# Ledger of designs, part 41: peptides against a protein of PDB entry 7BDX

Target 1, 212 residues: chain A of PDB entry 7BDX
Amino acid sequence: EMGAAACTLLWGVSSSEEVVKAILGGDKALKFFSITGQTMESFVKSLDGDVQELDSDESQFVFALAGIVTNVAAIACGREFLVNSSRVLLDTILQLLGDLKPGQCTKLKVLMLMSLYNVSINLKGLKYISESPGFIPLLWWLLSDPDAEVCLHVLRLVQSVVLEPEVFSKSASEFRSSLPLQRILAMSKSRNPRLQTAAQELLEDLRTLEHN

## One batch from the design tools (peptide; aimed at target 1 A74 L111 I121)

Design b2_p16_4_s3 (made by RFdiffusion4, then SolubleMPNN; from b2_p16_4, 9 letters changed)
Fold by OpenDDE base, seed 5:
Structure b2_p16_4_s3 (fold): chain B 212 residues (1-212), chain C 212 residues (1-212), chain A 16 residues (1-16)
Amino acid sequence: as target 1 above (212 residues)
Amino acid sequence: as target 1 above (212 residues)
Amino acid sequence: SEIEENIKRVQELMYS
């Protein structure tokens, strides 16, 4: 309980750039993010057994950790730190997104996807995650999720890849051959306006790339 | 481990007034400080058995909690919050300082005493802690500690009481009758310059009050 | 900015 409460407070205040700088300027940052990845992995591995209630302190703790990572990745120095010094955490997030089944741990998926999206704002970060083994299959796996918010953040990440020629060129063949076009088309007709817009924009971007 | 790491980061960043305001402006502050008191109490109660190594994650966690309270109390809005909304935490800190033996948990004692001193900067806070049952005996109990840093922070708190006429007048009879004058005189001869100065200043303040 | 909106959304998830 106390750990979750402290972590939740840290999550809240990590929305400030100055707090992110203070965290990263200390000697505890490396250890913190190393343990963060391990803790998140342990949580996901524990889900196959006891349906840990969504409202457990452990769940809240892991959500807060994912939120902190997301807020750190929202800041330039935070992205630089994650990509240079905490790659294992990024690898862990990618792995955990693959390990989770559709409809499982929706809130955690959303936070992890948001963190990856924020990392993708840095070209070095985008290169790193997109060159990870199985990245493209992972995107399509995640896009099979019934949750509109999960799918929205997958589409945003896909768009980040598509809009970066240096990254997209490396994956273009695999991307085109495996693209779940019918799924994205279905999302462009969603009642969720954010999902609808994201799917429409991505379809337009893809059409532009086919003509070039 | 992870909880201690998160709490340690929160401790570090809580040195900023803006972070304190952010913590207290959220809806999680009340719960956090309530659980903080309970966690500190549970830790102190656990010490009678297994000599929890000073370097345990649990010890570090509790130290970070006490550090957070101290940093919150360093800020005007933080003092106001603690005195108005978290009195149970202040009562817990006073109780735990009484439960600990001389030489036991020195670092925790120092942090808790520093938090009480910071609270005492607010007249309402000073009134509250000084009107707590057994406050004067507690001061003398703490002043029997072999640790110079513990004694220093006790003397600082005593000085806060002595220098506030509205507070001192209520306790003056008990204070004068139980004052460990020989102990304070010994501290005025300490090789620790901070302790020496604090003891000398307090002795001067007390002499001034005897002549008025 | 998009970053500010993302931060806001993350904070909203804290209370969801």
Scores: peptide ipSAE 0.161, ipTM 0.816, DockQ to the pose 0.233
OpenDDE base, seeds 1, 2, 3, 4: peptide ipSAE 0.149, 0.154, 0.151, 0.151; ipTM 0.814, 0.815, 0.814, 0.814; seed 2 fails the geometry check

Design b2_p16_4_s4 (made by RFdiffusion4, then SolubleMPNN; from b2_p16_4, 10 letters changed)
Fold by OpenDDE base, seed 1:
Structure b2_p16_4_s4 (fold): chain B 212 residues (1-212), chain C 212 residues (1-212), chain A 16 residues (1-16)
Amino acid sequence: as target 1 above (212 residues)
Amino acid sequence: as target 1 above (212 residues)
Amino acid sequence: EQIKENIQLVQELMYS
C-alpha cells in the first residue's frame, strides 16, 4: 500500500519537467529505473492464470511506474537518459508488450506504448527501438488487440517509424510485406474518432511513400 | 526495494516548494500521509528486540517518509496542511518519539524532530504539539538521548516554545519545575559547536524570561 | 513534427 501511494505521488509530480530533471539529476535515477523494469517484468510474469484485479495495489503501483517512465520520456533530457542509460528498461518494455496477450493488461500496455512513442521522438531512441529484434512483428501483434486505445498508440508508434526516412528505409521491405493493411483500413472506419484519424493519417503517409 | 526507491526519489524532489504544492494539490495527499504515519508506527513497533540494520530497505523507506514529512512541514502551505488535515500523523510522530529508547533509531528521531520543529514555525502548529499530553516530559525524555543531533533538535524545539509567549505562559509552571537545567548546562559546554550554541541561546532566553 | 504524449493525460489515468 505505502509503496503504491508513494509511487502514485511520484507519478503525479513527474508531469513537471523540473521534477524530471530533479529525478535524473540525482544518483538514484539509474537504480530506480533498473528496478522499475524488473518490477514491471515480475508483475507481468505473475499474470499467468489468475485474473489480477485491475484495482489491486500491485497493479496501481505498476501503472504508476509506467506512468513515470512515460513522463520521463516526454521530456528531452528524459529521453536522452532512457536511450543512453536505461536501455534495459526499454528492452523490458518491448519484451513485455510481446508477452502480453490481446486484451491483457490494457492500461499497462497503453502506458508502455506511450512511453515508447515518447522515446521515438528522439531519433536515437527511434533507431534503438525500431532496430530491436522482432519490432515489426511486435507492432502487428499489438495492432491485433481488440482495445481501441492500444491500437491507437500502436498506430502512433508506426507513424513515428514511417515519418523518419532513415529508419523506415531500413525496414521498408519487411514493413511492406507484413503490413496488416486490412486491419488498418478497418480502423480508418472506427467509431473511435482518435483511432479513425490515426489510421487515416497513417494510410495517407503510406500512400505517399509508395509513390516515391 | 522498489517502494523504497520510489519513496527516496519522492523525498529528493520534495525539497522543492513547487513539488510540495503539487503533492498537496492532488486528491492523494490525505491518503498518503495517513498511511505514512501507519507505516512509521509499524516500523517502530517492529524494532522490539532485533537490531534492524540501519541500512535495510525498510529503514531507508521509513527515513524517506520522515524526510518527506519534514520537507512538507518546511513549506507554509505544507504546515497548514499537516496542522489542518494530518493531525493524526503529528500525534503519531509525538508518540513514536516517546516510544523510542535513547540511542534507538537516531536518524529517524532526528527527522521526526525536524518535522516537528518545522510545524512549530506555524503558531497553530506550535500550539497543537505543545498542548499534546505529555509534551514537556517528552522533550526531557528526548533530551536525555546520548546523541548530539537528537539533543540539538530537541533544544531547537524547546526554543520554539520559549520564544512564543502565548504558548510558554501556559506551560511555564511545568516547564520551570521540570527543566533539566544541569543537562542543558552540560550541553552548553559540548564539543559539538551547534549543540553548544543552541544550549547557550536557550539558556540566555530562559534567563531573560526569569527576569520578566 | 512529432508531438510528445500529453503528460497531463497520463495523470488522468491515475484516477481511472
Scores: peptide ipSAE 0.024, ipTM 0.806, DockQ to the pose 0.201
OpenDDE base, seeds 2, 3, 4, 5: peptide ipSAE 0.022, 0.023, 0.025, 0.035; ipTM 0.803, 0.801, 0.797, 0.792; seeds 2, 3, 4, 5 fail the geometry check

Design b2_p16_5 (made by RFdiffusion4)
Pose (drawn by RFdiffusion4):
Structure b2_p16_5 (pose): chain A 212 residues (1-212), chain B 210 residues (1-210), chain P 16 residues (1-16)
Amino acid sequence: as target 1 above (212 residues)
Amino acid sequence: EMGAAACTLLWGVSSSEEVVKAILGGDKALKFFSITGQTMESFVKSLDGDVQELDSDESQFVFALAGIVTNVAAIACGREFLVNSSRVLLDTILQLLGDLKPGQCTKLKVLMLMSLYNVSINLKGLKYISESPGFIPLLWWLLSDPDAEVCLHVLRLVQSVVLEPEVFSKSASEFRSSLPLQRILAMSKSRNPRLQTAAQELLEDLRTLE
Amino acid sequence: SREPLFSSPFDVFSLS
């Protein structure tokens, strides 16, 4: 209970750039981010499906961990630190997104997809994520999730890699062969404006790159 | 005059999340949200055989109080704090909406309805408001108000209550059927565009979940 | 330009 309370407080204060700089400056953050991935992996493996039932100081603990990772990656030196020091944590995030079934732990998936988007803002972070093993199959599969917030953050991540045609050019062929053009087109007609324009903007960029 | 000027200044700066977080600790020593509800209750009681005066120092004081409550509830930890600590203030807001006759204190009713909408974004806040005494009769009463802005913010609250699970097993199935669908339909053909669109949106949501 | 995303313990993760 005490461990989760401290992680929740750290999630609250980690929204500040001054606090994020202080976390990376203290010589204990490396251990914190290594054991964070282990705790997130342990939490996901412990779930035999079901849902989560807002596990008392268990789910709140991993949500605080993913929330902190997201808030750290939101700061320039935070996403710089993560791609240099905590590349194993990025591997764990990409692995746990594929390991989590659609509709299972939706809040955890959005926090994790938000952090991957943030890390992709860093040039090396974009290279590391896009060159990870089944990255493209993972993207099109996360789009098969019924939750609209998950689809929105997948489209935002896809738009981020698509916005760097140099990195996008390495993952060619499968971007044309396997992309769920129909699902992205359906998302460009959603009544939710943020999801609708995200898919509309991604479609504009996808059609423009195939011709230019 | 001085009290209202300081409250208006606080309403201006309360649009910042950093300021809202700073306000939530101050409620301990000086019961800011406890005495806010008393001041709002005292103001409406003082309008015995009369309606609003406006441009007054007393009118802008309670507008600033309701504006501050709204701006606090607009921040995630603000609406979380209100539903945990300031449930009495939420009772007062819901009570004063019913106590205010139609056409009386229109600006105050809109600000108060905005704050309830914001608190309803919080899961516990939605339960607290929807399970409050006389809540459905209050929605009907507020929709009989001639002012379009008040009707708009009632429909926005009703839409917030209609969306999300609320157990869904006839707990929310009866809430939808018990609404003034005729008045919502009349407001869907309204000459006020903002009101017309809110009633249209709500009607779509009522039909979607039927 | 791309904008970073933030979160808090009190945030609701759904689309309105």

Design b2_p16_5_s1 (made by RFdiffusion4, then SolubleMPNN; from b2_p16_5, 10 letters changed)
Fold by OpenDDE base, seed 1:
Structure b2_p16_5_s1 (fold): chain B 212 residues (1-212), chain C 212 residues (1-212), chain A 16 residues (1-16)
Amino acid sequence: as target 1 above (212 residues)
Amino acid sequence: as target 1 above (212 residues)
Amino acid sequence: PLQPLRTGPYDVLRLF
């Protein structure tokens, strides 16, 4: 209980850039992010196949951890830190996103995808995650999720790849050959306005790339 | 491990007034401080009679909690919050300080005394803690500690009482009758310059009160 | 430019 409460408060204050700088300014940051990935991994491995995210102290703790990672990645120095000093954490997030079934741990998946999206704002970060083995298949696996918020954050991450020519060019052949175009088209007709907009914008970006 | 790491980071950033305001601005703060006292109490109750503070995750967690309370109490709105909304935590700190033997859990005692000192900066806070049953005997119990840092923070808290006429007048008779004057005089000759100065200043304040 | 996402325990997601 106490750990979850403390971590939740840390999550709340980590929305501030100054707090992120303070977190990263000490020698304790490396240890924190090292064990963060392990904690998230342990939680996911403890889940049975069809178990939904329970409202438990353990789930709250893991949500807070994923939220902190997201907020760190939202700041330039935080992205630099993650890509330079916490690559294992990024690898863990990618792995966990692959290990989770569609519809499983939806809220955690959203938070992890938000963190990866923030990392993708840094060119070095985007290069790192996009060069991860199986990254393109992972995107399509995640886009098969029935949850609209999961799909929204997948589309944002896909857009991050598409908007960087240096990254997109390396995987363009695999990307085009495996693109779930019909799925994205269906999302562009979603009743969820955020998902609809994200899918439409991505389709426009993709059309621009075909004409260039 | 993860809980201690998260709480340690929260402790580090709580030195900022803006972070304290952010912590207190949410509905999660009440829950956090409610269970903080319980966690500290559980830790102290788990200690055997002559066990020193171990360098463990549990001890680190409790130190971080006590440090956070101290930093909250350092801010005006934090003092107001503690005195208005977390009186049980203050009562717990007073209780734990009474339950610990001289020399036992020295670092924790220092942090708890620092928190009470900060609370004493608020007149309402000082009134609250000084009106706690057994407060004057508790001060003398704590001043019997062989540790110089414990004694230093006790002297600071005693000075806080002495400097407030409205508080001091209520307990002046008990205070004068039980004052460990020889102990304070000995501390004014300490080789520790911080302890020496604190004892000298308190003796000067006490002399001023006898002549008024 | 891509805008960073921030989150907190009080967000619309209402995680807990």
Scores: peptide ipSAE 0.274, ipTM 0.830, DockQ to the pose 0.294
OpenDDE base, seeds 2, 3, 4, 5: peptide ipSAE 0.271, 0.275, 0.274, 0.273; ipTM 0.831, 0.832, 0.833, 0.832; seed 3 fails the geometry check

Design b2_p16_5_s2 (made by RFdiffusion4, then SolubleMPNN; from b2_p16_5, 9 letters changed)
Fold by OpenDDE base, seed 3:
Structure b2_p16_5_s2 (fold): chain B 212 residues (1-212), chain C 212 residues (1-212), chain A 16 residues (1-16)
Amino acid sequence: as target 1 above (212 residues)
Amino acid sequence: as target 1 above (212 residues)
Amino acid sequence: PLQPLRTSPYDVLKLF
């Protein structure tokens, strides 16, 4: 209980840039983010195929960890730290996103996708993520999720790839051949305005790329 | 392990005034400080009469909690919060300081005494602490500690009482009748310069009060 | 330029 409460407070304050700098300026940062990945992995492995999110102290603790990673990645120095010194954590997040079933651990998926999106703002981070084995299949696996927020954050991550020509050109053939166009078109008609807009923008970006 | 790491990070960042404000500005603060007291109490009860500090994740976790409380109390809004909304935590800290043997949990004692000292900077806090049952006997119990840092922080807390006439006048007779003068005189000759200075200053303050 | 996303415990409680 106390661990989840403390970690949730740390999550809350990590929305501040100065707090992120303070976290990273200490000698404890490397160990913390190492154990973070291990803890998230242990949690996902403990779900024993349950599709439901556990409403537990452990779940809240892992949500807070994912939230902290997201907020660290929201700041330039945090992105640089993650990409340079915590690549194993990024690998773990990618792995866990692949291990979770559609509809499973929606909150955690959203937070992990948000962290990857923030990392994708850094060209070095985007290169690292997009060059991960199975990255494109992972995007489509995640886009099959029934949850609109999961799909929204997948589309944002896809957009980050599409908007960077140097990255997109490396995977353009695989991307085009596997793109779930009908799924994205369906999302462009979603009642969720955020999902609708994200799908429309992505379709526009893709059309622009087909003409170049 | 992860809990101790997260809480230690929270401790580190709590040295910032803005972080303390962020902690207190959330709706989680009350719950956090409630569980903090319970966790510290559970830890002290688990020591089973051991005089040695446990070098464990649990010990580190509790040290971080005590450090966070100290840092919250270092800021005006934090003192106000503790004195208004977390009196149970202050009671717990006072109780735990009484439950620990001389030489037992020195690091934790120091942090808890630092938190009480910071609270004593607020007149409302000083009144609350000094009016606690057994407060004066507790000060002398703590001053019997063989550790110079424990004794230093006890003397600082005693000084906070002595420097506030409205508070000191309420307990002056008990204070004068029970004062371990020979112990304080011995501390004024300590090789520890901080302890030496604190004992000398307190003796000067006490002499000034005897003439008024 | 892409805008970074920030989260809080409160945002997650509102999303769900």
Scores: peptide ipSAE 0.275, ipTM 0.837, DockQ to the pose 0.290
OpenDDE base, seeds 1, 2, 4, 5: peptide ipSAE 0.274, 0.270, 0.274, 0.273; ipTM 0.836, 0.836, 0.837, 0.837

Design b2_p16_5_s3 (made by RFdiffusion4, then SolubleMPNN; from b2_p16_5, 9 letters changed)
Fold by OpenDDE base, seed 1:
Structure b2_p16_5_s3 (fold): chain B 212 residues (1-212), chain C 212 residues (1-212), chain A 16 residues (1-16)
Amino acid sequence: as target 1 above (212 residues)
Amino acid sequence: as target 1 above (212 residues)
Amino acid sequence: SLQPLRTGPYDVLKLF
C-alpha cells in the first residue's frame, strides 16, 4: 500500500522536467531503474494467462513505474540516461510487451509503449530499440491487440521508425514484406479519431517512401 | 526494495517547493499522509527495545517518509495542509517520539523533530503541537537523549515555543517548574558548535523572558 | 519533430 502511494506521487511529479532532472542528478537513479525492470518483470510473470488486469496496489505500483519511465524518456537527458545507463530496462520493456497476450494488461502495455515511443525520439534510442531482436515481429504482434489505445501507440512507434531514414533503411525489406497493411487500413477507418489519424498519417508516410 | 527506492527518490525531489505543491495539489496527498503515519507507527512497533536502527529497506523507507513530511512542513502551504488535513500524522509523530527510548532510532527521531520544528513555524501548528497532552514532559524526555543531533532539534523546538508569547504564556508555569536547566547549561558548554549555539540562544531567550 | 508524451495518475483514468 505505502509503496504504491509513494510511487504514484513520484509518477505525478515526474511530469515536470525539473523533477526528472532532480531524479537523474542523484546517485539513487541507477538503483531505482535497475529495480524498476525487475519489479515490472516479476509482476508480469505472476499474471495468470487468462487474468485481466485487476486494480490492485501491485498493479498501481507497476503503472506508476511505467509512468515514471515514460516521463523520464520525455526529456533529452532522460532519453540519454535510459539509452546509456538503463538498457536492461529497455530490453525488459520490449520482452514484457512480447510476453503479454493481446488484450492482456492493456494499461501497462500503453504506458510501456509510450515509454518506447519517447525513447525513439532520440536517434540513439531509436537505433537501440529497432535493432533489438524480433522488433518488427513484436510491432505486428502488438498491432493485433483489440485495444485502440495499444494500437495507437504501436502506430506511433512504427511512425518513429519510418520517419528516420537511417533506421528504416536497415529493416526496410523485412518491414515491407511483413507489414499488416490491411490491419492498418482498417485502423484508418476507425471510429476512434486518434487511432484513425495515426493510421492515416502512417499510410501517408509509407506512400511517400514508396515514391522515393 | 522498490518501495524504498521510489520513496527515497520522492524524498530527494521534495526538497523543492514546487514539488511539494505538486504533491499537495493532487487527490492522492490525503491517502499518502494517512498511510505514512500508519507505516511509521508499524515500523516503530516492530522494533525490539534493545535493537539499534539497522540499515534496512524498511528503515530507509521510513526515513524517506519522515524526510518528505519535513520537506512538506518547510513551506507555508505544506504546514497548512498538515495542520488542517493530517493532524493524525502529527499526533503519530508526537506519540512515536515518546515511545522511542533515549538513543533508539536516532536518525528517525531527528527527522521527526525536524518536521515538528517546521510545523512550529506556523502559529496554528505551534499551537496544535504545544497543546498536545504531555508535550512539555515529552520535550524533557527527548532532551535526555545522549545524541547531540536529537538534543539540537529538541532545543530548536523549545525555542519555537519560547519565542511565541501567546503559546508560551499558556504553559509558562509548567515549563518553568520542570525545565531541566542544568541539562541545557551543560549543552551550552558542548563541543558540538551547533548544540552549543542553540543552547546559548535558548538560555538568552529564557533570561529575557524572566526580566519581562 | 516528434513530440514527447507525458503521463500522470490522473491521465490514466482518462485514457482508460
Scores: peptide ipSAE 0.271, ipTM 0.834, DockQ to the pose 0.299
OpenDDE base, seeds 2, 3, 4, 5: peptide ipSAE 0.270, 0.271, 0.272, 0.270; ipTM 0.835, 0.835, 0.836, 0.835; seed 4 fails the geometry check

Design b2_p16_5_s4 (made by RFdiffusion4, then SolubleMPNN; from b2_p16_5, 9 letters changed)
Fold by OpenDDE base, seed 4:
Structure b2_p16_5_s4 (fold): chain B 212 residues (1-212), chain C 212 residues (1-212), chain A 16 residues (1-16)
Amino acid sequence: as target 1 above (212 residues)
Amino acid sequence: as target 1 above (212 residues)
Amino acid sequence: PLQPLRTSPYDVLRLR
């Protein structure tokens, strides 16, 4: 209980850039993020395919951790820190996103995807993530999720790849050959306006890339 | 491990006034501080007279909690919050300070005393603490501690009482009759310059109060 | 340029 409460408060205040700088300015940041990945992994492994009870202390704790990672990745120095000093955490997030079934731990997936998206704003971060083994298949696996928010954040991550020529050119062949075009087209007709817009924008950007 | 790490980070960032405001601005603050007291109490009860291992996760967690309380109490709105909404926590801190033996959990005592001192800067907080049953005996019990830092923070708390005429007048009879004058005089000769100065200042203020 | 995303317990968890 107390751990979850403390971590939730830390998550809340980590929306401030100054708080993120304060977190990173100490010698405790490395240890914190190293155990973060382990804690998240342990939680996901404990689920054994069961539906997550959202209101459990364990769930709240892991959500707070994912939220903190997201907020750290929201600023330039945070992205630099994660890519330089917490690659294992990024690898863990990618792994966990692959281990979770469609519809499983939706909120956690959203937070993890938001964190990866934030990391992907940095070219070094984008390179690191996109060069991860199975990254493109992982995107399509995640895009099969029935949840609109999960899909939205997957599309944002895909957008980050396609908007960076240096990164996209490396994966272009695999990307084009495996692109779930029908799924993206379906999302462009979603009742969720955010998902609809994101899918439409991605389709437009992909068309532009095919003509170049 | 993860809980202690998160709480330690929260402690570190709580030195910022804006972070304290952010902590208090949410609906989670009440719950956090309610379970804080329980967690601290459970820790102290678990010690069963043993010497605290400083490097344990449990110890670090409780230190972080006490540090957060201190930092919250360092600002006006934090003091107001604690006195209005977290009186049980203040009562718990007073109780724990009484339950701990001289020389036991020195660092925790220091943090708890710092928090009470900060609360005592507010007249309402000072009234609440000083009107607690056994407060004056508690001060003298704590002042028997062999640790100079503990004694220093006790003297600061005593100073907060004597500098407030409205509060001091209510306790003046008990205060004068039980004052460990010889102990304070000994502290005024301490090799610790901070303790020495605090004891000297208190002795001067007490002399002024006797002549008025 | 892509804009960073920030999160809070209130937004994600709908904690009122």
Scores: peptide ipSAE 0.331, ipTM 0.849, DockQ to the pose 0.288
OpenDDE base, seeds 1, 2, 3, 5: peptide ipSAE 0.329, 0.322, 0.321, 0.327; ipTM 0.848, 0.848, 0.848, 0.848; seed 2 fails the geometry check

Design b2_p16_6 (made by RFdiffusion4; failed a check: the pose's geometry)
Pose (drawn by RFdiffusion4):
Structure b2_p16_6 (pose): chain A 212 residues (1-212), chain B 210 residues (1-210), chain P 16 residues (1-16)
Amino acid sequence: as target 1 above (212 residues)
Amino acid sequence: EMGAAACTLLWGVSSSEEVVKAILGGDKALKFFSITGQTMESFVKSLDGDVQELDSDESQFVFALAGIVTNVAAIACGREFLVNSSRVLLDTILQLLGDLKPGQCTKLKVLMLMSLYNVSINLKGLKYISESPGFIPLLWWLLSDPDAEVCLHVLRLVQSVVLEPEVFSKSASEFRSSLPLQRILAMSKSRNPRLQTAAQELLEDLRTLE
Amino acid sequence: AAAELEEMEEAQEKAR
């Protein structure tokens, strides 16, 4: 209970750039981010499906961990630190997104997809994520999630890699062969404006790159 | 005059999340949200045989109080704090909406309905408001108000209550059937565009979940 | 929950 309370407080203060700089400056953050991935992996493996039932100081603990990772990656030196020091944590995040079934732990998937988008803002972070093993199959599969907030953050991550045609050119062929053009087109007609324009903007960029 | 000027200044700066977080600790020593409800209750009681005066120092004081409550509830930890600590203030707001006759204190009713909408974004806040005494009769009473802005913010709150699970097993199935569907339909053909669109949106949501 | 996440995201964009 005490461990989760401290992680929740750290999640709250980690929204500040001054606090994020202080976390990376203290010589204990490396250990914190290594054991964070182990705790997130342990939490996901412990779930035999079901849902989560807002596990008392268990789910709030991992949510605080993913929330901190997301708030750290939201700061320039935070996403820089993560791609240099905590590349194993990025591997764990990408692995746990594929390991989590659609509809299972939706809040955890959004927090994790938000952190991958934030890390992709760093040039090396974009290279590391896009060159990870089943990255493209993972993207099109996360789009098969019924939750609209998960689909929105997948489209935002796809738009981020698509916005760097140099990195996008390495993962060619499968971007044309396997892309769920129909699902992205359905998302460009959603009554949710943020999801609708995200898919509309991604479709504009996808059609423009195939011709230009 | 001085009290209202300081409250208006606080309403201006309360649009910041940093300021809202700073306000939530101050409620301990000086019961800011506890005495806010008393001041709002005292103001409405003082309008015995009369309606609003406006441009007054007393009118802008309570407007600033309701505006601050709204700006606090607009921040995630603000609406979380209100539903945990300031449930009496939420009671006062819901009570004063029913106590205010139609056409009386229109600006105050809109600001109060905006704060309830914001608190309803929090899961416990939604339960607290929807399970409050006389809540459905209050929605009907507020929709009988001639002012379009008040009707719009009632429809926005009703839309917030209609969306999300609320157990869904006839707990929310009866809430939808008990609404003034005729008045919502009349407001769907309204000459006020903002009101017409809110009633239209609500009607779509009522039909979608039927 | 989703709303909290949205506000968290906006705060992150502002911190950029």

Design b2_p16_6_s1 (made by RFdiffusion4, then SolubleMPNN; from b2_p16_6, 8 letters changed; failed a check: the pose's geometry)
Amino acid sequence: MYDEIRELEERNEKAR

Design b2_p16_6_s3 (made by RFdiffusion4, then SolubleMPNN; from b2_p16_6, 10 letters changed; failed a check: the pose's geometry)
Amino acid sequence: MSAEIRELEERNKKRE

Design b2_p16_6_s4 (made by RFdiffusion4, then SolubleMPNN; from b2_p16_6, 11 letters changed; failed a check: the pose's geometry)
Amino acid sequence: MSDEIRELEKRNEAAQ

